# Ledger of designs, part 133: peptides against a protein of PDB entry 5EFW

Target 1, 141 residues: chain A of PDB entry 5EFW
Amino acid sequence: TTLERIEKNFVITDPRLPDNPIIFASDSFLQLTEYSREEILGRNARFLQGPETDRATVRKIRDAIDNQTEVTVQLINYTKSGKKFWNLFHLQPMRDQKGDVQYFIGVQLDGTEHVRDAAEREGVMLIKKTAENIDEAAKEL

## One batch from the design tools (peptide; made by RFdiffusion4, then SolubleMPNN)

Design b1_p29_4_s1 (from b1_p29_4, 17 letters changed)
Fold by OpenDDE base, seed 2:
Structure b1_p29_4_s1 (fold): chain B 141 residues (1-141), chain A 29 residues (1-29)
Amino acid sequence: as target 1 above (141 residues)
Amino acid sequence: GAIKDVTAGLSEEEKEKLFKERVEAFFNA
């Protein structure tokens, strides 16, 4: 499918189910996080968080979901093996023709360091563009 | 408006069934 051809780190979640579980995870996401698809589907993405993940940043993500808005943050995440990485993360709702939220799209740009300035701006543009591509691809299913 | 929880009042088995149906619905439009 068009969605499967997107070679980026992303998930799609269903906020109409309890705890907003992942309903789709890209192959790249699985490779990044070191989880199998079976381990990911049906779970909330909070399993990526760990000791050094900033709780205030996590709250920003939660607030965006609750308010049905988009958000872009950078936070420490952990792979299954416990490896830390900086995640430049973008989340946005996928809405139907009536404007009602149907799903959320989460896009991850991984890095060994916290990016700033021009590098961060470039990354933000990239993940936002990716999210839009995913939105279009998902609506074509 | 607020996002509606469509699983309210369902059993765990029904929730699992609904999850599978929702996944299928996503991929089948």
Scores: peptide ipSAE 0.376, ipTM 0.831, DockQ to the pose 0.600
Fold by OpenDDE base, seed 1:
Structure b1_p29_4_s1 (fold): chain B 141 residues (1-141), chain A 29 residues (1-29)
Amino acid sequence: as target 1 above (141 residues)
Amino acid sequence: GAIKDVTAGLSEEEKEKLFKERVEAFFNA
């Protein structure tokens, strides 16, 4: 689909299903994480976490979902082969015309290093803009 | 969370069916 071809790392999840599973993943996300689409659809995105993933940061993500709010964090993630990468991650709800949450959009900016200062600000701006673009594109399907 | 779980009371088969329907609905919304 057109949405799959967007050259950004992102997933769509459904919080109205058990454990907020991934219902959609971009081709770029699959390439980054080294998983097939079949391997990840229907799963919670926690499979990207590993030994060095900060649990407090993960809790911030969980809290944002529970509170139906957006959040931006950096955390260690792992590919299928076990390669570590820093993930500048942005999550935001996708709402219907009534304002009710239908889905969540998760955008990942990958890097070998934790980003700070200007680089972080630029990354945050990029992934937030990406999330808005995805929200708009998804609602036009 | 504060979001309603639409799978409450459903069988595993019904949950699987619902998942497929929700995926389809996303692309056809």
Scores: peptide ipSAE 0.353, ipTM 0.830, DockQ to the pose 0.537
Fold by OpenDDE base, seed 3:
Structure b1_p29_4_s1 (fold): chain B 141 residues (1-141), chain A 29 residues (1-29)
Amino acid sequence: as target 1 above (141 residues)
Amino acid sequence: GAIKDVTAGLSEEEKEKLFKERVEAFFNA
């Protein structure tokens, strides 16, 4: 689909289904994580976590889902082959015309280093803008 | 406000069917 071909790393999840599974993933996300679409659809995105993933940061993500809010964090994620990367991750709800949460948009900015200061601020602005663009594009399907 | 689980009370077969329907609904919204 056109949405799949957006050149950004992102997924769409469905919080109204058990365990908030991935229902959509961009081609870029598959390339980044080294998984096929078949391998990840229907799964919770936690498969990207590993030994060095900070549990407190993961809890922030879980809290955002439970509270139906957005969150931006940096955490260690792992590709299928076990390669570590720093993920500047932004999550936000996709709401319908009534304001009810229908889906979540997760955007990933990968890097070899934990970003700080100006670089972090720039990355945050980028992934937030990306999420808004995805929200708009998804609603036009 | 909590997010409502739309699969509550469904069998495993019904859940699988609903998953497919929800995926399809996303692309046809």
Scores: peptide ipSAE 0.497, ipTM 0.895, DockQ to the pose 0.576
Fold by OpenDDE base, seed 4:
Structure b1_p29_4_s1 (fold): chain B 141 residues (1-141), chain A 29 residues (1-29)
Amino acid sequence: as target 1 above (141 residues)
Amino acid sequence: GAIKDVTAGLSEEEKEKLFKERVEAFFNA
């Protein structure tokens, strides 16, 4: 699909299904994480977590989902082969016209380095903009 | 508040069916 070909790392999840599974993943996300689409669809994104993933940061993500809010964090994730990478991750709800949450958009910054200061601010702006673009694109399906 | 779990009381088969339907709904919204 056109949405799949957006050259950004992102997933769409469905919080109304058990364990908020991924229902959509971009090609870029698959390339980043080294998983196939078949391996990812229907699963919670926690498969990217590993030994060095900060549990407190994970809790922030969980809290954002539970509270239906957006969140931006950096956390260690792991590819299928076990390669660690720093994920500047932005999560936000996709809402309908009534304001009800329908899906979540998760965006991962390109690259594998931990970012700080100006680079972090730039990355945050980029992934937030990306999320908005994805939101619009998804609503045009 | 918490998002409603629409799968409450469903069988595994029904959950799988619902998943497929929800995916289709996303692509065809």
Scores: peptide ipSAE 0.356, ipTM 0.821, DockQ to the pose 0.548

Design b1_p29_4_s2 (from b1_p29_4, 14 letters changed)
Fold by OpenDDE base, seed 3:
Structure b1_p29_4_s2 (fold): chain B 141 residues (1-141), chain A 29 residues (1-29)
Amino acid sequence: as target 1 above (141 residues)
Amino acid sequence: MAIEDITAGLSEEEIKKLFEERVEKFFNY
């Protein structure tokens, strides 16, 4: 299902480390992007960007990280082999029991085209719910 | 455990444990 697919496509990043690197990646994320786990861990997720990635959208992601807020966007990403895909992406902070941002959760839904209207709303709802589930499972770390 | 197990009905505690293992590995690099 779409939900199952979204549940598999996620990363955890650590904004407390230099350049907010990926510290956890799901197997489905690796399959989607065509990278091994060893190629991903310790890297900033910007390696997914390419020529047609909208810089204003990337800036929204950066601003959300800097401001420690959530964001939902659609952007062009690229696999290791250079294949383009549309990424419906949701990012939100994971806070510790003190209320401080500990990690960021990133959830991806891939597609061949930019989605709008009902399809977009449904996708957004699903990836947000997935992020919340991950947060509940891991927030006490 | 494989990441697929997370979507196959793992408890929150089991998911948490898997996450901790990954985090520990990263910080030890």
Scores: peptide ipSAE 0.024, ipTM 0.496, DockQ to the pose 0.060
Fold by OpenDDE base, seed 5:
Structure b1_p29_4_s2 (fold): chain B 141 residues (1-141), chain A 29 residues (1-29)
Amino acid sequence: as target 1 above (141 residues)
Amino acid sequence: MAIEDITAGLSEEEIKKLFEERVEKFFNY
């Protein structure tokens, strides 16, 4: 399928279900996080957070969901084995033909360090473009 | 119904198909 061709780290969540669970995850995302598809589908993505995850950054993500807006942040996430990674994360709503929010698209770019300046700008462009590709692919169904 | 109840025991292909069907429901009307 068109979605299968998107070889990036991403999830799709359903805010119309209790606790906005993950309903789709790319193979790359599973590889990054070390979880199986069965372990993550139906769960809220907060399982990626841990002791060093900045709570203020998490609140920015929550606010974006509540306000149905996009957000781009960097935060510490953890794999299943407990490995820390920097997640350059972009989230945006997916809207139906009436303009109503039906899903959220979350795209992750992993790294060993916090990125700034040109490296950050490049990463942001990449994950935003990926989100738009996913949005378009889903709407073509 | 929680999504985990819907996807329990399904293959990756079946889950993808389920998602596609739901996307069609929301975007094509």
Scores: peptide ipSAE 0.029, ipTM 0.560, DockQ to the pose 0.079
Fold by OpenDDE base, seed 2:
Structure b1_p29_4_s2 (fold): chain B 141 residues (1-141), chain A 29 residues (1-29)
Amino acid sequence: as target 1 above (141 residues)
Amino acid sequence: MAIEDITAGLSEEEIKKLFEERVEKFFNY
């Protein structure tokens, strides 16, 4: 579909369903993570975590979901084959006009190393802009 | 029009379809 074909690494999750599962995943996300769409949909995104994933960073993500806020972090994630990558990750809620959370938008920028300084700023701008575009597309006809 | 204006009473599958349609309009036009 058009949504999956957006050339960015992103997922949409549904916090109104048990365990906030992924309900949309872009083709790029599937390529990045080495999973099929069938393997991804309906699952919580925690399957990307592994031995070297910082639990404190994971807690920041969990807190953002629980508090219905946005968060931007960098963490180690793993592909299906077990390959590690640094994930510059941005998560934000998609809210209705009443302010109720309908979905979460998660955008991933992958790299071989932790990014800092200008590279980090650029990456953050990109993933936030992507999230806003997806949010706008969902909210407006 | 906000998504909540048209999604009341719809199933998850129907909401997903509407979401995709909106995304298509946004990114393809």
Scores: peptide ipSAE 0.028, ipTM 0.530, DockQ to the pose 0.094
Fold by OpenDDE base, seed 4:
Order: structure tokens, then sequence, then C-alpha cells
Structure b1_p29_4_s2 (fold): chain B 141 residues (1-141), chain A 29 residues (1-29)
């Protein structure tokens, strides 16, 4: 079983390359977004944004990258066909043993509606745990 | 070995392959 076949929506990006492109995407992520792997790799994930994507939320993501911190937000994203979905999104840096950022891990939980309260808390816990698992696995390389 | 030691100088595809190999072992799917 490959990393791509993990039943979680996630990407890995490389902030050391221009515009922090996606260097890995799970099969689930491709299915969710309706893109092929070839259409996604090497691109910044902003192609998922559209007219109803809250720009202030996008700025929070950008700020987290710039500050090399984690962030958890909900935002409207769009599939290739233009279908809107709510994305509970968690992003965190992957650091080396010296503490320097090497990659970012982005985990997505999709839904038709904005999630609140218990559902949001559970979703946040899930996507954070997923990110940590990926981080740990990658560090052992 | 730390990831920084392995990924130095690798292409995106090579890095992807390394991640795949490592995650396979971790998740045991």
Amino acid sequence: as target 1 above (141 residues)
Amino acid sequence: MAIEDITAGLSEEEIKKLFEERVEKFFNY
C-alpha cells in the first residue's frame, strides 16, 4: 500500500521551492477535488479557491506559512468541476531534527456544510492526528 | 536518519517516493 492510498485527504508541500508547491497528494484528495495527480503536483494549492472562498481565512493560511506555524480553518473550496465544498483544513510544518521547516502537511476534511461544536472539535482532532502521523512517518526517512 | 539528510538534493518525485516508502511501513494498510 502506497502513501497515496491512505484513506485521508492530504497533501505535502515544499516551502523551499517557489510558491510552496504540492509535492504529494493522496488518492482521496484527488477524488475529493476531481483533479488528476499530474494536474496538481508542482502547483500551489490555491487553485482550490474560488469566488466564495473567504479571503481573510486564506490570509490566515498564508500567515501560518510565513510564520512557520500550524493553522486550522474552515473555508470554501472548489472541485475541478466547480462544485463547492466546506474544507476543514489543518496545516502544519514538518521540521527536521534541528527544528528547521522542510515541508508542510495539509490535511482536509470535506463536508457539505460548515461544521460547528462537537463535530468541528472531532474533525480538528482527526486532521491534527493525521498530520502528526504523516510527520512522524516522514521524519523516519 | 533525519529527513533532512535523505532529501537533500532530491527532486520532488524522489522525495515523494521516499515518503511513500516510509508511510507504507507506518500505517500498515
Scores: peptide ipSAE 0.064, ipTM 0.621, DockQ to the pose 0.119; fails the geometry check

Design b1_p29_4_s3 (from b1_p29_4, 17 letters changed)
Fold by OpenDDE base, seed 5:
Structure b1_p29_4_s3 (fold): chain B 141 residues (1-141), chain A 29 residues (1-29)
Amino acid sequence: as target 1 above (141 residues)
Amino acid sequence: GAIKDITAGLSKEEQEKLFKERVEKFFNA
Protein backbone atom coordinates (compact mmCIF):
# COMPACT_ATOMS: atom_id res chain seq x y z
CA THR B 1 0.00 0.00 0.00
CA THR B 2 1.02 3.59 -0.55
CA LEU B 3 1.86 5.88 2.37
CA GLU B 4 -1.41 7.76 1.95
CA ARG B 5 -3.41 4.53 2.23
CA ILE B 6 -2.15 3.67 5.72
CA GLU B 7 -5.37 3.12 7.67
CA LYS B 8 -4.63 5.62 10.43
CA ASN B 9 -5.50 9.29 10.84
CA PHE B 10 -2.24 11.19 10.85
CA VAL B 11 -0.39 14.20 9.51
CA ILE B 12 3.25 15.21 9.33
CA THR B 13 4.15 18.87 9.75
CA ASP B 14 7.32 20.85 9.09
CA PRO B 15 8.22 23.24 11.92
CA ARG B 16 11.13 24.56 9.85
CA LEU B 17 8.61 26.28 7.57
CA PRO B 18 6.53 29.31 8.56
CA ASP B 19 3.55 28.39 10.80
CA ASN B 20 4.42 24.64 10.91
CA PRO B 21 2.34 23.56 7.89
CA ILE B 22 1.09 20.07 7.09
CA ILE B 23 3.36 18.42 4.52
CA PHE B 24 1.66 14.99 4.54
CA ALA B 25 -1.85 13.76 5.33
CA SER B 26 -3.17 10.20 5.22
CA ASP B 27 -6.28 9.31 3.20
CA SER B 28 -8.05 8.44 6.46
CA PHE B 29 -7.38 11.93 7.78
CA LEU B 30 -8.80 13.51 4.63
CA GLN B 31 -11.90 11.31 4.85
CA LEU B 32 -12.39 12.17 8.52
CA THR B 33 -12.04 15.91 8.05
CA GLU B 34 -13.80 16.06 4.63
CA TYR B 35 -10.97 18.03 3.00
CA SER B 36 -9.03 17.28 -0.16
CA ARG B 37 -5.28 16.85 -0.06
CA GLU B 38 -4.84 20.12 -1.96
CA GLU B 39 -6.91 21.94 0.68
CA ILE B 40 -4.75 20.53 3.50
CA LEU B 41 -1.14 20.63 2.32
CA GLY B 42 0.72 23.80 3.24
CA ARG B 43 -1.76 24.77 5.97
CA ASN B 44 -1.48 24.87 9.74
CA ALA B 45 -3.84 22.31 11.32
CA ARG B 46 -5.74 25.02 13.25
CA PHE B 47 -8.45 24.96 10.57
CA LEU B 48 -9.87 21.97 12.48
CA GLN B 49 -10.69 24.21 15.45
CA GLY B 50 -14.02 25.91 16.03
CA PRO B 51 -16.30 27.61 18.55
CA GLU B 52 -16.41 24.77 21.07
CA THR B 53 -12.72 23.87 20.84
CA ASP B 54 -11.21 24.38 24.29
CA ARG B 55 -8.62 27.14 24.05
CA ALA B 56 -6.65 25.88 27.03
CA THR B 57 -6.22 22.54 25.28
CA VAL B 58 -5.09 24.30 22.10
CA ARG B 59 -2.52 26.19 24.17
CA LYS B 60 -1.18 22.86 25.45
CA ILE B 61 -0.60 21.78 21.86
CA ARG B 62 1.10 25.06 20.96
CA ASP B 63 3.28 24.87 24.07
CA ALA B 64 4.36 21.34 23.17
CA ILE B 65 5.43 22.50 19.70
CA ASP B 66 7.25 25.52 21.10
CA ASN B 67 8.98 23.39 23.73
CA GLN B 68 9.64 20.59 21.23
CA THR B 69 7.88 17.98 23.38
CA GLU B 70 5.06 15.48 22.94
CA VAL B 71 1.48 15.98 24.14
CA THR B 72 -1.72 13.94 24.31
CA VAL B 73 -5.09 15.68 24.63
CA GLN B 74 -8.77 15.41 23.74
CA LEU B 75 -10.43 18.31 21.96
CA ILE B 76 -13.41 19.20 19.80
CA ASN B 77 -12.56 19.47 16.12
CA TYR B 78 -14.72 20.28 13.11
CA THR B 79 -15.00 18.80 9.64
CA LYS B 80 -15.19 20.94 6.52
CA SER B 81 -19.00 20.75 6.67
CA GLY B 82 -18.95 21.90 10.29
CA LYS B 83 -19.62 18.58 12.02
CA LYS B 84 -18.12 18.28 15.49
CA PHE B 85 -16.10 15.29 16.61
CA TRP B 86 -13.98 14.45 19.63
CA ASN B 87 -10.33 14.11 18.72
CA LEU B 88 -8.05 12.04 20.96
CA PHE B 89 -4.89 13.64 19.65
CA HIS B 90 -1.22 12.80 20.09
CA LEU B 91 1.62 14.96 18.82
CA GLN B 92 5.36 14.31 19.05
CA PRO B 93 8.53 15.61 17.45
CA MET B 94 10.71 13.66 15.04
CA ARG B 95 14.37 14.23 15.84
CA ASP B 96 17.54 13.58 13.85
CA GLN B 97 20.70 11.95 15.21
CA LYS B 98 21.81 15.24 16.73
CA GLY B 99 18.49 15.58 18.56
CA ASP B 100 17.25 18.44 16.40
CA VAL B 101 13.54 18.53 15.59
CA GLN B 102 12.89 17.96 11.89
CA TYR B 103 9.14 17.22 11.80
CA PHE B 104 6.09 16.71 13.99
CA ILE B 105 3.75 13.72 13.84
CA GLY B 106 0.09 14.25 14.69
CA VAL B 107 -2.19 11.23 15.18
CA GLN B 108 -5.97 11.52 15.58
CA LEU B 109 -8.49 9.07 17.02
CA ASP B 110 -12.01 10.35 16.38
CA GLY B 111 -15.12 9.66 18.42
CA THR B 112 -18.57 10.90 19.36
CA GLU B 113 -17.78 11.52 23.02
CA HIS B 114 -15.03 12.45 25.41
CA VAL B 115 -13.55 9.15 26.61
CA ARG B 116 -12.16 8.32 30.05
CA ASP B 117 -10.69 5.44 32.02
CA ALA B 118 -9.98 2.21 30.14
CA ALA B 119 -11.27 3.50 26.80
CA GLU B 120 -9.00 6.53 27.00
CA ARG B 121 -5.98 4.43 27.99
CA GLU B 122 -6.55 2.08 25.07
CA GLY B 123 -6.87 4.95 22.62
CA VAL B 124 -3.77 6.69 23.95
CA MET B 125 -1.72 3.52 23.60
CA LEU B 126 -2.88 3.11 20.02
CA ILE B 127 -2.12 6.64 18.83
CA LYS B 128 1.25 6.71 20.60
CA LYS B 129 2.22 3.40 19.01
CA THR B 130 1.20 4.73 15.61
CA ALA B 131 3.33 7.85 16.07
CA GLU B 132 6.33 5.76 17.13
CA ASN B 133 5.95 3.53 14.09
CA ILE B 134 6.01 6.55 11.78
CA ASP B 135 9.01 7.97 13.62
CA GLU B 136 10.87 4.68 13.38
CA ALA B 137 10.16 4.39 9.66
CA ALA B 138 11.66 7.82 9.02
CA LYS B 139 14.86 6.83 10.83
CA GLU B 140 15.41 3.56 8.96
CA LEU B 141 17.04 3.17 5.52
CA GLY A 1 20.69 8.00 10.53
CA ALA A 2 17.93 8.11 7.91
CA ILE A 3 16.63 11.52 8.96
CA LYS A 4 20.14 12.92 8.78
CA ASP A 5 20.56 11.45 5.31
CA ILE A 6 17.32 13.08 4.19
CA THR A 7 18.46 16.51 5.33
CA ALA A 8 22.05 16.16 4.15
CA GLY A 9 22.67 17.62 0.71
CA LEU A 10 19.23 16.93 -0.77
CA SER A 11 16.70 19.42 -2.07
CA LYS A 12 13.46 19.88 -0.14
CA GLU A 13 11.59 17.94 -2.80
CA GLU A 14 14.07 15.08 -2.66
CA GLN A 15 13.93 15.07 1.14
CA GLU A 16 10.14 14.81 1.13
CA LYS A 17 10.18 12.03 -1.46
CA LEU A 18 12.77 10.03 0.44
CA PHE A 19 10.88 10.52 3.69
CA LYS A 20 7.63 9.22 2.21
CA GLU A 21 9.40 6.23 0.69
CA ARG A 22 10.91 5.23 4.03
CA VAL A 23 7.59 5.54 5.86
CA GLU A 24 5.87 3.55 3.13
CA LYS A 25 8.44 0.75 3.34
CA PHE A 26 7.89 0.41 7.08
CA PHE A 27 4.11 0.16 6.92
CA ASN A 28 4.22 -2.25 3.99
CA ALA A 29 6.49 -4.71 5.88
Scores: peptide ipSAE 0.062, ipTM 0.546, DockQ to the pose 0.101; fails the geometry check
Fold by OpenDDE base, seed 1:
Structure b1_p29_4_s3 (fold): chain B 141 residues (1-141), chain A 29 residues (1-29)
Amino acid sequence: as target 1 above (141 residues)
Amino acid sequence: GAIKDITAGLSKEEQEKLFKERVEKFFNA
């Protein structure tokens, strides 16, 4: 259901502000990452990265933002306490009626290991559907 | 969408604030 998808891990960022900061984070995201809302609002999401985060994957995310396109990747992220987790991550732009990018929606599916094949396909479908639900709900508020 | 219509004529900062408040209310309250 829409409610079920809304209860996933996600953030909304504002690329029109310096360094594309997080302007909204779901409660689930805060629980996963162990940060408070006050600690992350106004910051770029790079604070989730750490020593084992693949830099080439991070560059793919950066390129998608710069080119105002969507991207789906898996990367190592870290909680506030330093706990590693695998993040199946989807990012897509939220556009206005003229097609101009207003925000980005980032959806995270966490796991203890890297996933491939059927498990990855299922996860990707889930996070993409979640992003679409967020886009629809936010525009109609 | 509805948010864009409501925020028409407001400054960028005011639009952002209103959007954040509405999204927070809908998804986190």
Scores: peptide ipSAE 0.069, ipTM 0.559, DockQ to the pose 0.166; fails the geometry check
Fold by OpenDDE base, seed 3:
Structure b1_p29_4_s3 (fold): chain B 141 residues (1-141), chain A 29 residues (1-29)
Amino acid sequence: as target 1 above (141 residues)
Amino acid sequence: GAIKDITAGLSKEEQEKLFKERVEKFFNA
């Protein structure tokens, strides 16, 4: 779809389906994670986690989904080949015209190191802006 | 702006139709 061609790393998940599976992934996300679209659609995004992924950070993501709110965190993720990367990750709900949560938008900014201070603030602003753009684009779907 | 441009090629109805068809086909196949 046109949504998949947006040149940012993102996924859309459906919390109304069992285990909140990925229902859309951008081409950039597939390139980053080294998976095909068929390999990830219908799956929970937890396949990106590995040995060094902080469990407390993962719980923050889970809590945000359960509470239907947004969250921004940094966590270690892994590509299909097992390569580690730092993921500055933003998650926010996509709501319908009645205000009910339909989907979640997850945006990833990858890097080799954990970022702090000014670099973190810049990254957060970028991924939040990206999420809003995706929300606007997806409203027509 | 750029994101809206890439989605502007289809009507709202067409986009919604394609979205629903894809989801339905994947999860109910």
Scores: peptide ipSAE 0.022, ipTM 0.475, DockQ to the pose 0.044
Fold by OpenDDE base, seed 4:
Structure b1_p29_4_s3 (fold): chain B 141 residues (1-141), chain A 29 residues (1-29)
Amino acid sequence: as target 1 above (141 residues)
Amino acid sequence: GAIKDITAGLSKEEQEKLFKERVEKFFNA
């Protein structure tokens, strides 16, 4: 679909379903994570976590979902083959016309290193803008 | 698409139907 072809790493999850599963993933996300669409749809995104993933950071993500707020963090994620990458991750709710949360949009900016300072600020701005663009695009489908 | 329909506002019955369909698709496949 047009949405899947957006050249950014992102997923859409459904917090109204058990365990907030991924219901949509971009082609870029599949390429990044080395998973097929079939392997990830219907699953919680925690499969990207591994031994070196900071549990406190994961809790921040969980808290944001529970509180229906946005969050931006950096954490270690793993590809299917076990390759580690730094994920500058932004999550925000997709709301309906009434303001109720319907979905979450998760955007991933991958890197070999933890980004800081100006690089981090730039990355954050990018993934936030990406999330907004996805929100707008998705609402038109 | 489906997301547009949801963001436009679904009835309670439609939401329940959609939920059941998704549950079946992802968890009972």
Scores: peptide ipSAE 0.024, ipTM 0.539, DockQ to the pose 0.104; fails the geometry check

Design b1_p29_4_s4 (from b1_p29_4, 15 letters changed)
Fold by OpenDDE base, seed 3:
Structure b1_p29_4_s4 (fold): chain B 141 residues (1-141), chain A 29 residues (1-29)
Amino acid sequence: as target 1 above (141 residues)
Amino acid sequence: MAIKDVTAGLSEEEKKKLFEEIVNKFFNA
C-alpha cells in the first residue's frame, strides 16, 4: 500500500490494546529488522531488544509510554538474524481531535553512532519531522 | 542528512489513496 511504501523506518502501535502491540510497519522497517509483516504485527516492539540493550534506556521508553509523552534515545537493537545495530529511536503519541492518545508513532534510524553531537541532533530532527508528518497526515482525515 | 516531507513527490491522487488507507486501517477496521 501507499502507507507501507513511505521511505522511512517507522511503526505505529496501539496502547489501548494489551501490551501496546505494533499495528503497522513500513516496508523499510521490515527490511531493517529482517522480519516479515506477519511476524511483527500484533507484537510489542521489545523483540528487537537483546543482551546489550541498555535497561535504563528501555525504562525511558516505558516511562514515555506510561506518561503519554515523546522521547528520543539511542539503543542497541537486534535483527532477526541476531545482528546488532545502534538505533536512534523517536517515539511520540498520536492524539485524536479531543486530545486523547490513540496511537504511538515510532521512527528509527539505522547505522547510527553512540555519540552526542551535531550529527545526532540532525538525526533527531529528521526522525521527529517524519513522525510529525505522519501525525499531520492522520489529522487531515 | 536532509529533513524530508513523507508526502513530497506524491500526486493528489496518491495523497488521497494514502489518507484512505490510514482511515481504513486505523479508524474503520
Scores: peptide ipSAE 0.024, ipTM 0.398, DockQ to the pose 0.032
Fold by OpenDDE base, seed 4:
Structure b1_p29_4_s4 (fold): chain B 141 residues (1-141), chain A 29 residues (1-29)
Amino acid sequence: as target 1 above (141 residues)
Amino acid sequence: MAIKDVTAGLSEEEKKKLFEEIVNKFFNA
């Protein structure tokens, strides 16, 4: 679909369902993570975590979801084949007209190395703006 | 890396389709 072909790494999750599963994933996300759509839909995104994923960073993500807030972090994730990558990740709630959280938008920027300084700031800005664009697109009808 | 709208380069018809898909998948689920 057109939505799936957006050339950004992103997912949509549903916190109203048990364990906040992924309900949508872009083609780019699937390519990055080496999973098929069938393999990840209905699953919590924790399958990307592995031995070197920082647990404190994971807790920040969990806390943001529980508190219905946004968060931006950088953490080690793993592809299906077990390849490590640095994931600059932004998560924010998608709210309805009443202001209630219905979904979360997660946007990822991958890299082989930890991103720092100006490059990190640029990446953060990009993934946040991408999330905002998706949120606005959902609200424009 | 330039920050761009996810709808950049799409025709009006494609934008409409995109928005409809988003609404259908997200808010009509």
Scores: peptide ipSAE 0.028, ipTM 0.447, DockQ to the pose 0.032; fails the geometry check
Fold by OpenDDE base, seed 1:
Structure b1_p29_4_s4 (fold): chain B 141 residues (1-141), chain A 29 residues (1-29)
Amino acid sequence: as target 1 above (141 residues)
Amino acid sequence: MAIKDVTAGLSEEEKKKLFEEIVNKFFNA
């Protein structure tokens, strides 16, 4: 679909379903993670985690979902083949006109190394803007 | 690293299809 062809790494999850599963993934996300769409849809994104993934950072993500807030973190993720990558990750809720959370938008910026300082600030700005664009696009019609 | 709109490079028709798809997925589910 056109949505899937957007050249950004992003997923949409549904917190109203058990375990907040991914209900949409972009083509770029599939390429990054080396999974097929069939392997991803309906699953919680925790399959990207592995031995070196910081559990405290994962807890921050979980807390944001539970509290229906946004969060931005960097964490080690793993591709299907087991390759490690640094994921600069931004998650934010998508709300309806009543203000109730319907979905979460997750945007990922991948890298071989942890990013800091100006590079991190730039990356955060990019992934946040991407999330806002996706959210706004849904509300324009 | 340039910040770009997710619809950058799409035709007007493709944008319409994208928006319709998003609305259907996110507001009619």
Scores: peptide ipSAE 0.021, ipTM 0.474, DockQ to the pose 0.032
Fold by OpenDDE base, seed 5:
Structure b1_p29_4_s4 (fold): chain B 141 residues (1-141), chain A 29 residues (1-29)
Amino acid sequence: as target 1 above (141 residues)
Amino acid sequence: MAIKDVTAGLSEEEKKKLFEEIVNKFFNA
């Protein structure tokens, strides 16, 4: 679909379903993680975590979901083949017209190394703006 | 890294289809 062809790494999750599963993934996300769409739809995104993923950072993500807030973090994730990558990850809730949380938007920027300083600030700006564009597009129709 | 609009380079028809898909996934699913 046109939505799937957006050249950004992003997923949509549904917190109203058990364990907040992924209900949509972009083509770029599938390419990054080396999974098929069938392999990840209906699953919680924790399958990207592995031995070197910082548990404290994972807890920050969990807390943001529980508190219905946004969060931006960097963490080690793993592809299907077991390759490690640094994930600059932004998560934010999508709210309906009544203000209730309906979905979460997750946008990822991948890299081989930890992103720092000016490059980190620029990357954060990019993934946040991408999430907002998706949110705004839905509300404008 | 420049911020890129998710609708950049799309035709009006493709843009419409994109918005419809987004609305269906986020508000009608």
Scores: peptide ipSAE 0.026, ipTM 0.423, DockQ to the pose 0.031

Design b1_p29_5_s1 (from b1_p29_5, 11 letters changed)
Fold by OpenDDE base, seed 3:
Structure b1_p29_5_s1 (fold): chain B 141 residues (1-141), chain A 29 residues (1-29)
Amino acid sequence: as target 1 above (141 residues)
Amino acid sequence: SAEVEEMRKIFEENREIARRIAAEREAAE
């Protein structure tokens, strides 16, 4: 589909379903994580976490979902083959016309190193802009 | 448009597939 072919790493999750599962993933996300679409649909995105993933950072993501707010963090994630990468991750709710949360948009910017200062600011701007573009596209559905 | 309608259909189908898969995995754990 057109949405799947957007050349950015992103997923859409459904908090109205048990355990907030992934209901949509871009081709780029599948390539990054080394999973097929069939392997990730219906799963919570926590499968990307592993031994070196900071649990306090994961809690920030969980709190944002529970509070229906946005969050931007960096955390260690793992591909299917076990390769570690630093994920600059942005999560934000997608709301309907009434203002109710329908979905969450998760955008990932991958890197081999933790980014700081100007590089981090640039990455944050990029993933937030991507999330807004996805939000606008998905509202048509 | 026809394209938007097709995308909507696929989105809804994916949501249903995800719901079913999630439920099956939870039951298997």
Scores: peptide ipSAE 0.389, ipTM 0.840, DockQ to the pose 0.640
Fold by OpenDDE base, seed 2:
Structure b1_p29_5_s1 (fold): chain B 141 residues (1-141), chain A 29 residues (1-29)
Amino acid sequence: as target 1 above (141 residues)
Amino acid sequence: SAEVEEMRKIFEENREIARRIAAEREAAE
């Protein structure tokens, strides 16, 4: 199956383009967010943010991108129809053989509530493992 | 493999779409 059909919520963004736009989105991500692929490609992922999205958490994401590091956070996101969900989000850089960042992988685990303790640890483990799997698959491209 | 090549094609096409959109956005500024 194609990268798009991996049954996980994820996007790949291109920090080498202005405003770090999404260049790849999984089918699951499209279903989660209620957007078409055409509506997503070329856009910064900030369209998922809304009134109740914590700006300090958003800044952590932005800082990670600027510093080319990974980050794991939970934040409120919104679907196209305005439905709120808690996004356990992991972002990490995808590097080339020279060590230069070419892309970022963003993995989303959606939920109706903010998770803590064992549930959070399990979710973090899952989305990090997913990101590594995507990295392994994408570097073949 | 054929599957990898298909994925590569999709990836490259999507990146090109994003580049075009970015260029259009910059031109509109």
Scores: peptide ipSAE 0.406, ipTM 0.844, DockQ to the pose 0.703
Fold by OpenDDE base, seed 5:
Structure b1_p29_5_s1 (fold): chain B 141 residues (1-141), chain A 29 residues (1-29)
Amino acid sequence: as target 1 above (141 residues)
Amino acid sequence: SAEVEEMRKIFEENREIARRIAAEREAAE
């Protein structure tokens, strides 16, 4: 099936463009966040943040992008209607054959509350595996 | 495959859209 039809919440961003905008979003991500594809393409993903989003966690994401590394965090995000949700978020770079970063893959696992222990480990495993699958699929494009 | 080619087309189109939007924002700042 097409990349956007992958039944997982994810986006692909382009760090080679100003402000690392979203260039691809799955249907599931649009449903989760309540935005249309037209509303989010070309935007930085920070529009999901709000008053209760932990700034230190956001800085970890920024640092990972700047350092071109992966990161896994949990943070409060907001839908278009203002609904809060806990986002178990994984970000990793997608590199070309030369090893240069072309894109970032962001995978989101939504929940009503912060998860710990076994539930967190399971979620992390899932979103990391999802990111790898997306990476492999995107490299075929 | 035809499916991969379709995905590639969508990906490239979306990237171009994002590029234009980014350029417009930069010009507005």
Scores: peptide ipSAE 0.387, ipTM 0.837, DockQ to the pose 0.709
Fold by OpenDDE base, seed 4:
Structure b1_p29_5_s1 (fold): chain B 141 residues (1-141), chain A 29 residues (1-29)
Amino acid sequence: as target 1 above (141 residues)
Amino acid sequence: SAEVEEMRKIFEENREIARRIAAEREAAE
């Protein structure tokens, strides 16, 4: 199975390029966000943010990128048509053999609702596992 | 495998596309 066909919502970004643009997006992610691949490639993922997106949560994501660490948050995102959805989002760096960050993997939960407690824990477990699977697959490329 | 190689090409091409777009954006700022 090709990386794009992994039935999970995810993107890969390149922090070595200006503004950490998306360089890969899964088919599921495109369906979720209502964008085409051509509309997304080369863009920073902030286009998913909107008026009701929590600024503090966005800062957590930014800090994680700057510090080259992983983070898991829930935030409001918007589709191309302007539809709001809750995004349980996990981001982690993909490192090379030297330990240097080459890419970031961003995984979004399939659901569009805010989750809490056991549901959140289950979702977090799922998206983290997905991120690891993507990391392994991407290393083979 | 052939599948991995194809995906590698896609990955590299996408990265190059992103690089060009990013460079254009940076130049415009």
Scores: peptide ipSAE 0.382, ipTM 0.836, DockQ to the pose 0.702

